# Peptides against a protein of PDB entry 2AUS: the designs that were tried, part 211

Target 1, 323 residues: chain A of PDB entry 2AUS
Amino acid sequence: ADIKREVIVKDDKAETNPKWGFPPDKRPIELHIQYGVINLDKPPGPTSHEVVAWIKRILNLEKAGHGGTLDPKVSGVLPVALERATRVVQALLPAGKEYVALMHLHGDVPEDKIRAVMKEFEGEIIQRPPLRSAVKRRLRTRKVYYIEILEIDGRDVLFRVGVEAGTYIRSLIHHIGLALGVGAHMAELRRTRSGPFKEDETLVTLHDLVDYYHFWKEDGIEEYIRKAIQPMEKAVEHLPKIWIKDSAVAAVAHGANLTVPGIVKLNAGIKKGDLVAIMTLKDELVALGKAMMSTQEMIERSKGIAVDVEKVFMPRDWYPKLW

## One batch from the design tools (peptide; made by RFdiffusion4, then SolubleMPNN)

Design b2_p25_3_s4
Fold by OpenDDE base, seed 2:
Structure b2_p25_3_s4 (fold): chain B 323 residues (1-323), chain A 25 residues (1-25)
Amino acid sequence: as target 1 above (323 residues)
Amino acid sequence: SAAARRAAEEERRRYFEEKLARHRA
């Protein structure tokens, strides 16, 4: 999520009509909720599905979805996409994640050895998915981006870990324990990041949501509930972006593929097959799609399908039909 | 006992939460 992507401008004269669309910061509260994502602090105890059901009840919503399951006992960052934004979770499922874990060792190990061995687990690791996962129990590689040991207290090792999506921290700890020669288990786990969502001022509890919804409905104060809900565009911040002309927005909102003439600016480093976010010049999410060209091809070509549009988010009427 | 296991789980959770609070940047 922290990778700053270069922005290449293809059309520096492209303007946008301020009367069209609803920029993320200018949505009426009801519309903001309809296109919202909550950075929820999931409590330990409930399942991620139970928590989503509670949010739907609290906020009087028909639909919601989460950006990646946390086990019942695991707390922390659970992005919950609301209503029309529900499908944006597909951008979060493949996103990198950070955790803080408490590993308990089954024997005494010198701290120098703990530090040395844990450093060796940065990079590619081989994992087998647990039985409870919907994933086929085949061996697979996963990336560990970093391991930061926070504290060693005898047999208890507190560490921060950044990982590729679908890395099982329990399995990582098991393998670390084997490498240390004494064995280990995961005592506690908290997720501190899921793509662009982290522990920051946007992190809210279920109790916060109850209170903030009450302040809005009973007292007419929308500020708290507005701040507690992020725009759906937050859920795609980590993706490569393509910004399009106003004249292309309605077509894409109707499910048409993005063609090269519609592109105003784009991120560098897009490859064919990448998941990309199609944005307006007002940074509104129009759709998610699969890149059919590289960034370079999108610059050099005058025509062709740039993005195969997979999921539309923007309503068809926010921008006029100009075809 | 089931009660002793719950108490030990709650103690580990509290210990973890205290450690987390010290390392929140």
Scores: peptide ipSAE 0.436, ipTM 0.908, DockQ to the pose 0.783
Fold by OpenDDE base, seed 3:
Structure b2_p25_3_s4 (fold): chain B 323 residues (1-323), chain A 25 residues (1-25)
Amino acid sequence: as target 1 above (323 residues)
Amino acid sequence: SAAARRAAEEERRRYFEEKLARHRA
């Protein structure tokens, strides 16, 4: 997630008109909310759907969606996309996650053995989804990117874990417990990262949102609610990007596929079939789509469909029609 | 009891948050 993608420039002379569009940092507050994502600190207790319903009530919104379910008892990072940004959460579903977990062992195990066995669970693991999962209960491989043991207190093991999307930490802990020979269960869990969203200065509570909305509506103070809401472009930072000419923006905003002549610059390492973000030269999200070419093909070819446009976010009127 | 279960869940939560606080600093 933290690897800076190389940017390949195809057209170094391409300019952007400053009068067109609304850059993420310059949106009026109402427009910022319409294209916003909250980095919510989900409390333990409510479901992710209940929390989204609360946010809609607090902020007087018609539509919102979350960037990946947390169980009721699980706290921490829950991205909530607002209004016109609601569908951007689909970019976050496949993103890696980080958690801090408290594992309780059902017997005494030497600390050296705990450390050694937990290190063996870094890499590829085979999981069966739990019965309560909306996912078909088939055996599947998942990646554990890293395990960091933070503290061992007798039978209680606090650890940080980075995982592929849809890895079940409860199942991981169960398998660690089996490998230790004593059994284990998940006592507590917090999500500390969901793709580009992490525990940082952008993390806000439901109480913060109540207060910040009040300061805006009653006192006319916008700064707090503006800071509490991230631009929707934050939700695609982890995706490969393609930046397009101003002349191509309106066509893509109308749902036309991106053709190779519209490309100004792009990230290295795009493969056919990848989910990509189509951006303006002002780093505005136009659309999400499926790459129909590799990065290399998009450089070498003069024509053809580069991206099959699946989801438009940008309004049709932000850029003029130039076709 | 349902009360004893809630108290034990709150105690485990406090214990977890105290551990988290030590590793955020």
Scores: peptide ipSAE 0.440, ipTM 0.909, DockQ to the pose 0.798
Fold by OpenDDE base, seed 5:
Structure b2_p25_3_s4 (fold): chain B 323 residues (1-323), chain A 25 residues (1-25)
Amino acid sequence: as target 1 above (323 residues)
Amino acid sequence: SAAARRAAEEERRRYFEEKLARHRA
């Protein structure tokens, strides 16, 4: 998620009208909630779906969705997108994840051997999804980006692991145990990161949300609930971005595809078929779409469809029709 | 017993949370 993407400017003279739109930091509280994402600390016990249902009740919401299932027993970072932002979770599903896991070994293994074998699991691994997964049980490769051993206490190994989306830590631990020759199981698991969402000052509990909503509704104090909800734009920080002219915003907000003349600046390294975020010059999320061109093609071409718009987020009236 | 299994699960959870607390940045 933290890959610095180069920004290529196509139109260095493009300006934005400050009177148009609602930048992520300037939304009224009701609008902020409508376009919000909570970085929830999911407790162990409930399903991710039950937690979403509780948030909807706590915050009096009609719609919400989560940025990737955590098992009932798994705690930690669960992004929950609210109301009009609900569909932004599609950007988070393919995002990398980090976990801290407690692995219990079924036999005694020297610490040096534990460290050596676990390091060999960095890189590509072959996995089969578990039976309870909605994903077809086909063998597939997954990336383990890093393994950091935090603590070894006899047969208990605490480690941090960064993984590609849909890597099963339980299966990883099983394979590590097999490689060690003694077997192992996942004793505990916490998710510490989901794309741009991590354990930081934005991480909130269900109890925090109850209290913060109460402070707003009963005491008129919006500060806490405002801080507890991130703008939906946070949920797309890890995506390649295309920034568009003010004159193109209303058309895209109406569901028109983005054409090359509308582009002001864009990230390097966009490939055809990539999920991209279409942004205003004020860093407002207009839409998600599929890149129909590479970055290079978007630079070199004067015309054509740059992005096939799949999901609009921005209201149609935030920017004027300039056509 | 079901109670003994819950107690053992709660103990493992506490042990895990204590370890996590030491390694939170």
Scores: peptide ipSAE 0.433, ipTM 0.907, DockQ to the pose 0.761
Fold by OpenDDE base, seed 1:
Formats: sequence, C-alpha cells, structure tokens
Structure b2_p25_3_s4 (fold): chain B 323 residues (1-323), chain A 25 residues (1-25)
Amino acid sequence: as target 1 above (323 residues)
Amino acid sequence: SAAARRAAEEERRRYFEEKLARHRA
C-alpha cells in the first residue's frame, strides 16, 4: 500500500472551479457520513457482519459494508464503508493485509531454527482455501510480503506478517509447524492493516462510536464523529489514480466511460485491466473503473476509452454538465 | 468443562493483548 506512485501531468493548464463539488475536508457532517469509512477496531467475538449491523444501529444508517471479513475470534482493523460509500469496499478486498499472530508450537524448537524456517515462508506460498470459505477450493499461490518475528517465548511465537489478499494465516502457521517438524496452530490473530487502513489515530472502537454519536446528536458536538469517520477517498489511496477535467466529471458521474481527452494527470504504472480511481482535481472520488489502456497508452493516444466505469460514487449534480 | 475452556480462552486472549501492547508502533 505504501507504493509511491509517480504522477504524470498531461495538461498543466487545467484549472478547477472552487464552487463545484465537495472536497473531502469540506463536506458538511451529514454528507461526510454519507461518504464515510470507519477504521474500526473489531472486537473479538462477533462476526464482521454483526459488527456492521451494530454500526448501522449506532449511527442510524440504512447501508454499510466491510472491507474484508475477519473471523469472529480475530480482532483489529475492519474498514466499514457507510451509506453512499458502501461499495468502496470493492477497492479494499484485493488490498494487502497485515496481521500479528500468536503461533503455538506443538514441540520444542531451537530459536535459530524457528527464525530460519519462518524466513523461508517469505515470498510465494501455495494454499488451499478452508472449507468454510466462499472461495473455490482450488490450490492457489499467494504472496507473503514479509514475516517479522516479534517474540519467541518457548513454544509461543509472536510475529507480524504482510500478505496478499486472501492469504490464510491459519494455513500459513500450519505449514510453518510442518516445516519445523513439531506442528503448530494459530492461537490468536489480530489484523493490523487492510490496505490504507492501519493501527493509527483513526482507529476507533464501537464504544467510541456510541459516545461520539451521542456527543453529536445530544450535545451538538460534531468534532469527534467527524474525526472518527474517514472520507471514502481514504479507501482508494492505494489504487492508481486518474485525475480528470471539471468538464469530464458530470459525464463520468452519469456513468459515461472516461475518454483520453478528459485526463489531466495520472499515476505511472497503470496496466490494462487494473482497478483505478477516477478523481477530480480536488481529490474527490468520482468513480472506480477498469483501465482499458496502460499509462503509456493514455499519454500517447489522443482519443479512446481510458477507463470502463464500473461504479460511480459522486452525485450527478456536484459538477455541471458541460456537454 | 465449558467454563474451564472459556477461562483458558480468556487467559490466552489476555496474554496475547499484553504481548501486542509491547509491540504497538
């Protein structure tokens, strides 16, 4: 998620009208909530769906969705997208994840051997989805980006692990235990990152949300609930971006595909088939779509469909129709 | 017993949270 993407400017003369749209930092509180994502600290015990239902009840919402299921016993980072932002979770499903796990070994192993064997699990691993997964039970490769051993306490190994989306930490620990020759199981698990969402000052509990909603509704203090909810644009920070002209915004907001003439600037390294975020010059999320061209093709071509628009977020009336 | 299993799960959770607290960035 921390990939600094170069920005290539196609039109250095493009300006934006300050009267159009609602930049993420300038939304009224009600509108901020309608386009919000909570970085929730999910407690252990409830399902991710139960937690989403509780948030809907606490905040009096019609719709919400989560950025990737945590098992009931797993705590930590659960992005919850609200109301009109609910479908932004599609950007978070394929995003990398980080966990801290407690692995319990079924026998004694020298620390040096634990460290050596766990290092071999960095890189590509072969996994089969568990029986309870909605995913087809085919063997598949997954990336382990890093393993950081935090503590070794006899048979208990605390470690941080960065993984590709849909890597099963329980299966990883099982295979580590086999490689160590003694067997192992996952004793505890916490998710510490889901794409751009991590353990930071934006992480809030269900209790925080109860209190902050009360302060807003009963005391008229919106500051706490405003800070507890991130703009939906946070949920796409890890995606490659394309910034468009003000004149193209209304068309895309009506569901038109983005054509090359509408592009002002874009990230380097976009490939055909990538999920991309279409942004205004004020960093407002207009839509998500599939890139139909590479970055290079979008620079070199004067015409054609750059992005197949899959999901519009921006209301149709934030920018004027200029066609 | 079901009670003994719950107590052991709670103790393991507490142990994990104490370890996590030492390694929070």
Scores: peptide ipSAE 0.439, ipTM 0.909, DockQ to the pose 0.709

Design b2_p25_4_s2
Fold by OpenDDE base, seed 4:
Parts: sequence; C-alpha cells; structure tokens
Structure b2_p25_4_s2 (fold): chain B 323 residues (1-323), chain A 25 residues (1-25)
Amino acid sequence: as target 1 above (323 residues)
Amino acid sequence: SAAEAERRARIERARRIAEEAERRE
C-alpha cells in the first residue's frame, strides 16, 4: 500500500476551474458525511455487520458498508464507508492488511527456532479458507509480506504481520505451530491496518462517534465529527490513479468510459485489468474502473478507451457538461 | 535462480504443512 507511484504528466497545461466540484477538504459537513469513510476501532465482541448497523443508528444514516470483515473476537481497524461512499469498500477488499497477533505454542520451543521458522513464512503460503467463509474452500496461495516478532514470552509469541487480502491469520498460526512441531493457536488478534487505514489520529471508537455526533447536533460543533470522518478519497489512496480534464468529468460522472484524450496525468505501472481510481485535478474521486490499457499505452495512444467505468461516485452536476 | 529455488522450497513446505493439517482435521 505504501508504494509511492510515480506520476506521469500527459498534459502540463491542463487547468481546473476552482468553482467546479467539491474537493475533499471543502465539502459542507452534510456532504462530507455523504462521501465519508470512518476509520473505526472495532471493539471485540460484535460482528462487523452489527458495528455497521450501530454506526448507521448513531449517525442517522440510511446506508453504510465495511472494507473487510473482522471476526467478532477481533478488534481494530475497520473502515466503514457511509451513504454515497458505501461502494468505495470495493477498493478496500483487495487491499493488504496488517495484524498484531498473539500466538500461543502448545510446547516449549527455543526462541532461535521460533524466529527462524516464522521467517520462512514470509512470502507465498498455501491456505485453505475456513468453513465459515463464503469463498469456495479451495487451496489458494496468499502472500505474507512481512512478519515482525515483537515479543517472545515462553510459549507466547506476539508478532506483527502484513498480508495479502483474505489471508487467514488463524490458519497461518496453525501452520507455524505445525512447522515448529508443537502446534499453536491464535490467542489474540487485532487488525492494525486495512490498506490506507491504520492506527493513527483518524482511528475512532463507537463512543467517540456518539459524542461527536452529539456535539454537532446539540451544540452545533461540527469539528469533531468532521475529523472523525475521512473523505472517501482516502479509501482509494492505495490504488493507481488517473487524473482527468474538467471537460471529461461530467461524462465519466454520467457513466461514460474514460477515453485517452481525457487524461491529464496518471500513475506509472498501471496494467490492463487493474482497478484504478479516476480523479479530478482537485483530487476528487469521480469513479472506479478497470484499466483497459497500460500506463504506456495511455501515454502513446491518442484515442481509445483507457478505463472501463464500473462505479461512479461523483454526482452528475458537480461539473458542467462540456460536450 | 537461487531466489526462485528458495520460493519453490517455501511453497513446497507450505504445501506439506497444509496437507498435514488436512490429515489432522
């Protein structure tokens, strides 16, 4: 997720009208909520769906969705997309995750052996989805990006792990335990990252949301609820981006595919088939779509469909029709 | 390459562990 993507400028003369659109930092509070994502600290106990239902009640919302299920017993980072932003969770489902896990070993193992064996689980691993998963129980490869051992206390191993989306930490710990020869189980699990959402100043509790909503509705203080809700654009920070001309925005907002002439700048390393975010020059999310060209093809070609637009977020009226 | 050989060895280890886990479930 932290890969700095180079930005290639295709049209260095392209300007944007400051009167059009609503940049993420300039949305009225009601509009900010309509296009918001909460970086929720999910408590242990409730399901991710129950927590989403509670947020809808707390904030008086009709619609919300989460960026990837946490088990009831698992706490930590749960992105919750609100109202018109609800479908931005599609960008977060494939995003990498980080966890802090406590593994309990079923026997005594020398620390050096623990460290050596856990390091072998960095990279590609084979996993079977658990029975409770809606995913077909086929053996699949997953990437473990890193394992950082934080503490070893006898049979208890606290570690940080960065993983590909849909890696099961419980299964990873089970396999580590087998590799150690003594067996192991997951004692505790906290999610510390979900793509661009991490444990930072934007992390809020359900109690914080209750209080902040009260301060807004009863006291007229919008500052707290504004800070507690991130713009939907945060939920696409990890995606490759394509920035488009003001004249192309309304067409894309109407569901038209992005054509090559509409591109002002784009990230390097886009491949055909990648999920991409279509942005305005003011960093507003217009749509998500599938790249139909590579970055190189989008630079070299004068015409053609660059992005197949799958999901529009921007209202049709934020930018004028210039066609 | 040595890196590909190491990757293959890790995959093969992960496969063996998965097969052992399946025999115990």
Scores: peptide ipSAE 0.000, ipTM 0.294, DockQ to the pose 0.021
Fold by OpenDDE base, seed 5:
Structure b2_p25_4_s2 (fold): chain B 323 residues (1-323), chain A 25 residues (1-25)
Amino acid sequence: as target 1 above (323 residues)
Amino acid sequence: SAAEAERRARIERARRIAEEAERRE
């Protein structure tokens, strides 16, 4: 998510009509909700599915989906995509995660040894999915991007960990405990990040949502509910982006593949097969798709399919047909 | 027991929030 991607401009003369579309910051409140994502502080206790069901009731919604399951006992950052944005969660599933974990050791270990051994778990680790996972129980590698020890109090180790999607922190702690020779278990776990969503001013509780929805419906105050809901474009900030001409937007919104002539600018480092976000020049999400070319091929070629469009988000009428 | 009691209390709080939202529809 924090990888600053260079932006390569292919057409520096491309302009956008300010009357077309609905930029993320200019959506009426009803439309903002229809294309929204909540950065929810999931309480410990309920399942992620129960929490999504409650949000649907609180906000009177037909559809919602979450950006990656948190176990019932786990609290913290749960992105919940609303209504027409529901399927944007597919961009968040593969995104990196951060957690704060409390590990309890089953024996006394010198602090220097704890620090040394935990540092060895940065990088590639071998994990087996737990029995309760819908994932096939095959051994797999996962990346631990970083481990930061926050506090050591005797047998209790508080640490921050950045991990590849689908890394099991419980399994990591178990393996650390084995490496320390005393064993360990996960006492507490909180997710502090899910891709572009983190613990910041956008993090809201279920209680906040009840109050903010009430202030809107009963008092006519939309400010709080507007702030509690992020635009769906937030959910794709970590993806490589391709910005397209106004003349290409309606075609892509109708489900046409993006062709090379429609590209105005793009991020560097796109590879064939990457998930990419197709954006307007006003930073509106048109669609998600699979890159059929590298960034270099999209620059060098004059024609061909650049992106195989997998999921359209933008309505067909936001931009005119210019073909 | 205490951790289970706290978990139950958190579930019950979240349930009350949902039930309050349903009573306002």
Scores: peptide ipSAE 0.005, ipTM 0.368, DockQ to the pose 0.038
Fold by OpenDDE base, seed 1:
Structure b2_p25_4_s2 (fold): chain B 323 residues (1-323), chain A 25 residues (1-25)
Amino acid sequence: as target 1 above (323 residues)
Amino acid sequence: SAAEAERRARIERARRIAEEAERRE
């Protein structure tokens, strides 16, 4: 997620009208909430769906959705997209995840052997989805990006792990235990990252949300609730971006596909089939879509469909129709 | 880091709660 993508400028003379749209930093509080994402510290106990229902009740919302299920016993980073931003969760589903896990070994193993064997689980692993998952129970490959052992205390191993979306940490720990020859189980699990969302100053509890909502509604203090809610654009920071002309924004906001003449600048390394974020020159999210061209094709071609627009977020009236 | 120590302390508290729950089953 922290890969700085190069920005290629296609039209260096393109200007934006400051009167059009609502940049993420300039939204009134009500509009900020309508296009918001909470970096929630999910408590252990409730389901991810119950927590989303509680947020809807606390903040008096009609719609919300989460960026990837955590099991009831699992705590930590759960992005919750609000109201008009609800559909932005589709950008977070394929995003990498980080966890801190406590593995309990069923026998004594020398520390050097633990470290050596756990290092062998970095890279591609074969997993079978658990019975409780709605996913077809076929063997599948998943990437383990890194394993960092934080602490070893006898049979207890605390470690950080970065993984591809839909990697089962419980299954990983089971296989590590088999490779160690003693067996193991997952004692505890916390998610510390979901794409661009991590444990930082933006992480808030359900209690924080209750308090901050009351400070706004009863005391007229909007600062806390404003800080507790991230703009929906945060949820697409990890995606490749395409920035478009003001004249193209209203068409895309009406559900038209993005054509090559509408592109002002774009990230390097876009491939055909990639999920991309279509942005204004003021860094507002217009839509998500599927790239129909590579970055190179979008530079070299004068015409054609660059992005098949799948989900529109921007209202139709933020930018004028210029066609 | 202090944040890492706090995370470890949260995991350890949660472990104790889980072990106490498993002893009650």
Scores: peptide ipSAE 0.007, ipTM 0.403, DockQ to the pose 0.195
Fold by OpenDDE base, seed 2:
Structure b2_p25_4_s2 (fold): chain B 323 residues (1-323), chain A 25 residues (1-25)
Amino acid sequence: as target 1 above (323 residues)
Amino acid sequence: SAAEAERRARIERARRIAEEAERRE
């Protein structure tokens, strides 16, 4: 999520009509909710599915989905995409995650050895999914981006860990314990990041949502519920982006593939096969799709399919049909 | 045309930027 992507401008004369679309900051509250994502602080106890069901009840929603399961006992960052934004979770599922974990060692180990061994788990690790995972229990490689030891108190090790999506922290702790020779288990776990969502001022509780919805419905105060819900575009901040002409927006919103002439600007480093976000010049999410060209090919070519459009988010009527 | 020359210059600049970004990955 922290990868800064350079923006390459292909058409520096491209303008956008201010009357078309609904920029993320200019959506009426009802529309903002329909295209919203909550950065939820999931409490310990309930499943991620139960929490999503509660949000649907609290906010009177038909649909919602979460950006990656947290176990019942695990708290912290659970992105919940609402209504028309529900499918944006597909961008969050493959995103990196950060956790703070408490590891309890089953024997005494010198602090220097703890630090040394935990450092060896940065990089590629082999994991076996837990028995409760719906995923076939095949051995798989996962990346540990970083391990930061926060505190060591005898047998208790508090640490921050950044990991590839689908890395099991419980399994990591088990392997660390084996490498230390004494064994270990996960005592506590909190997720502190899920892609672009982190512990910040946007993190809200279920109680906050109840109160903020009440303030809106009973008191007419929209401010709190508006702040509690992020625009769906937040959920794609970590993806490579392609910005398109106003004349291309309606076609893509109807499910047409993006062609090279529609591109105004794009991120560097797009590879063929990458998941990309197609954006308007007002930073509105039109669609997610698969890149059919590299960034270089999209710059050099005058024609061809740049993106195979997989999921449309923008309504078909936000921009005029210009075909 | 001047417009084609400007377009070619933009394409060439964009290509260089893309190639530099790919070398840093």
Scores: peptide ipSAE 0.000, ipTM 0.257, DockQ to the pose 0.009

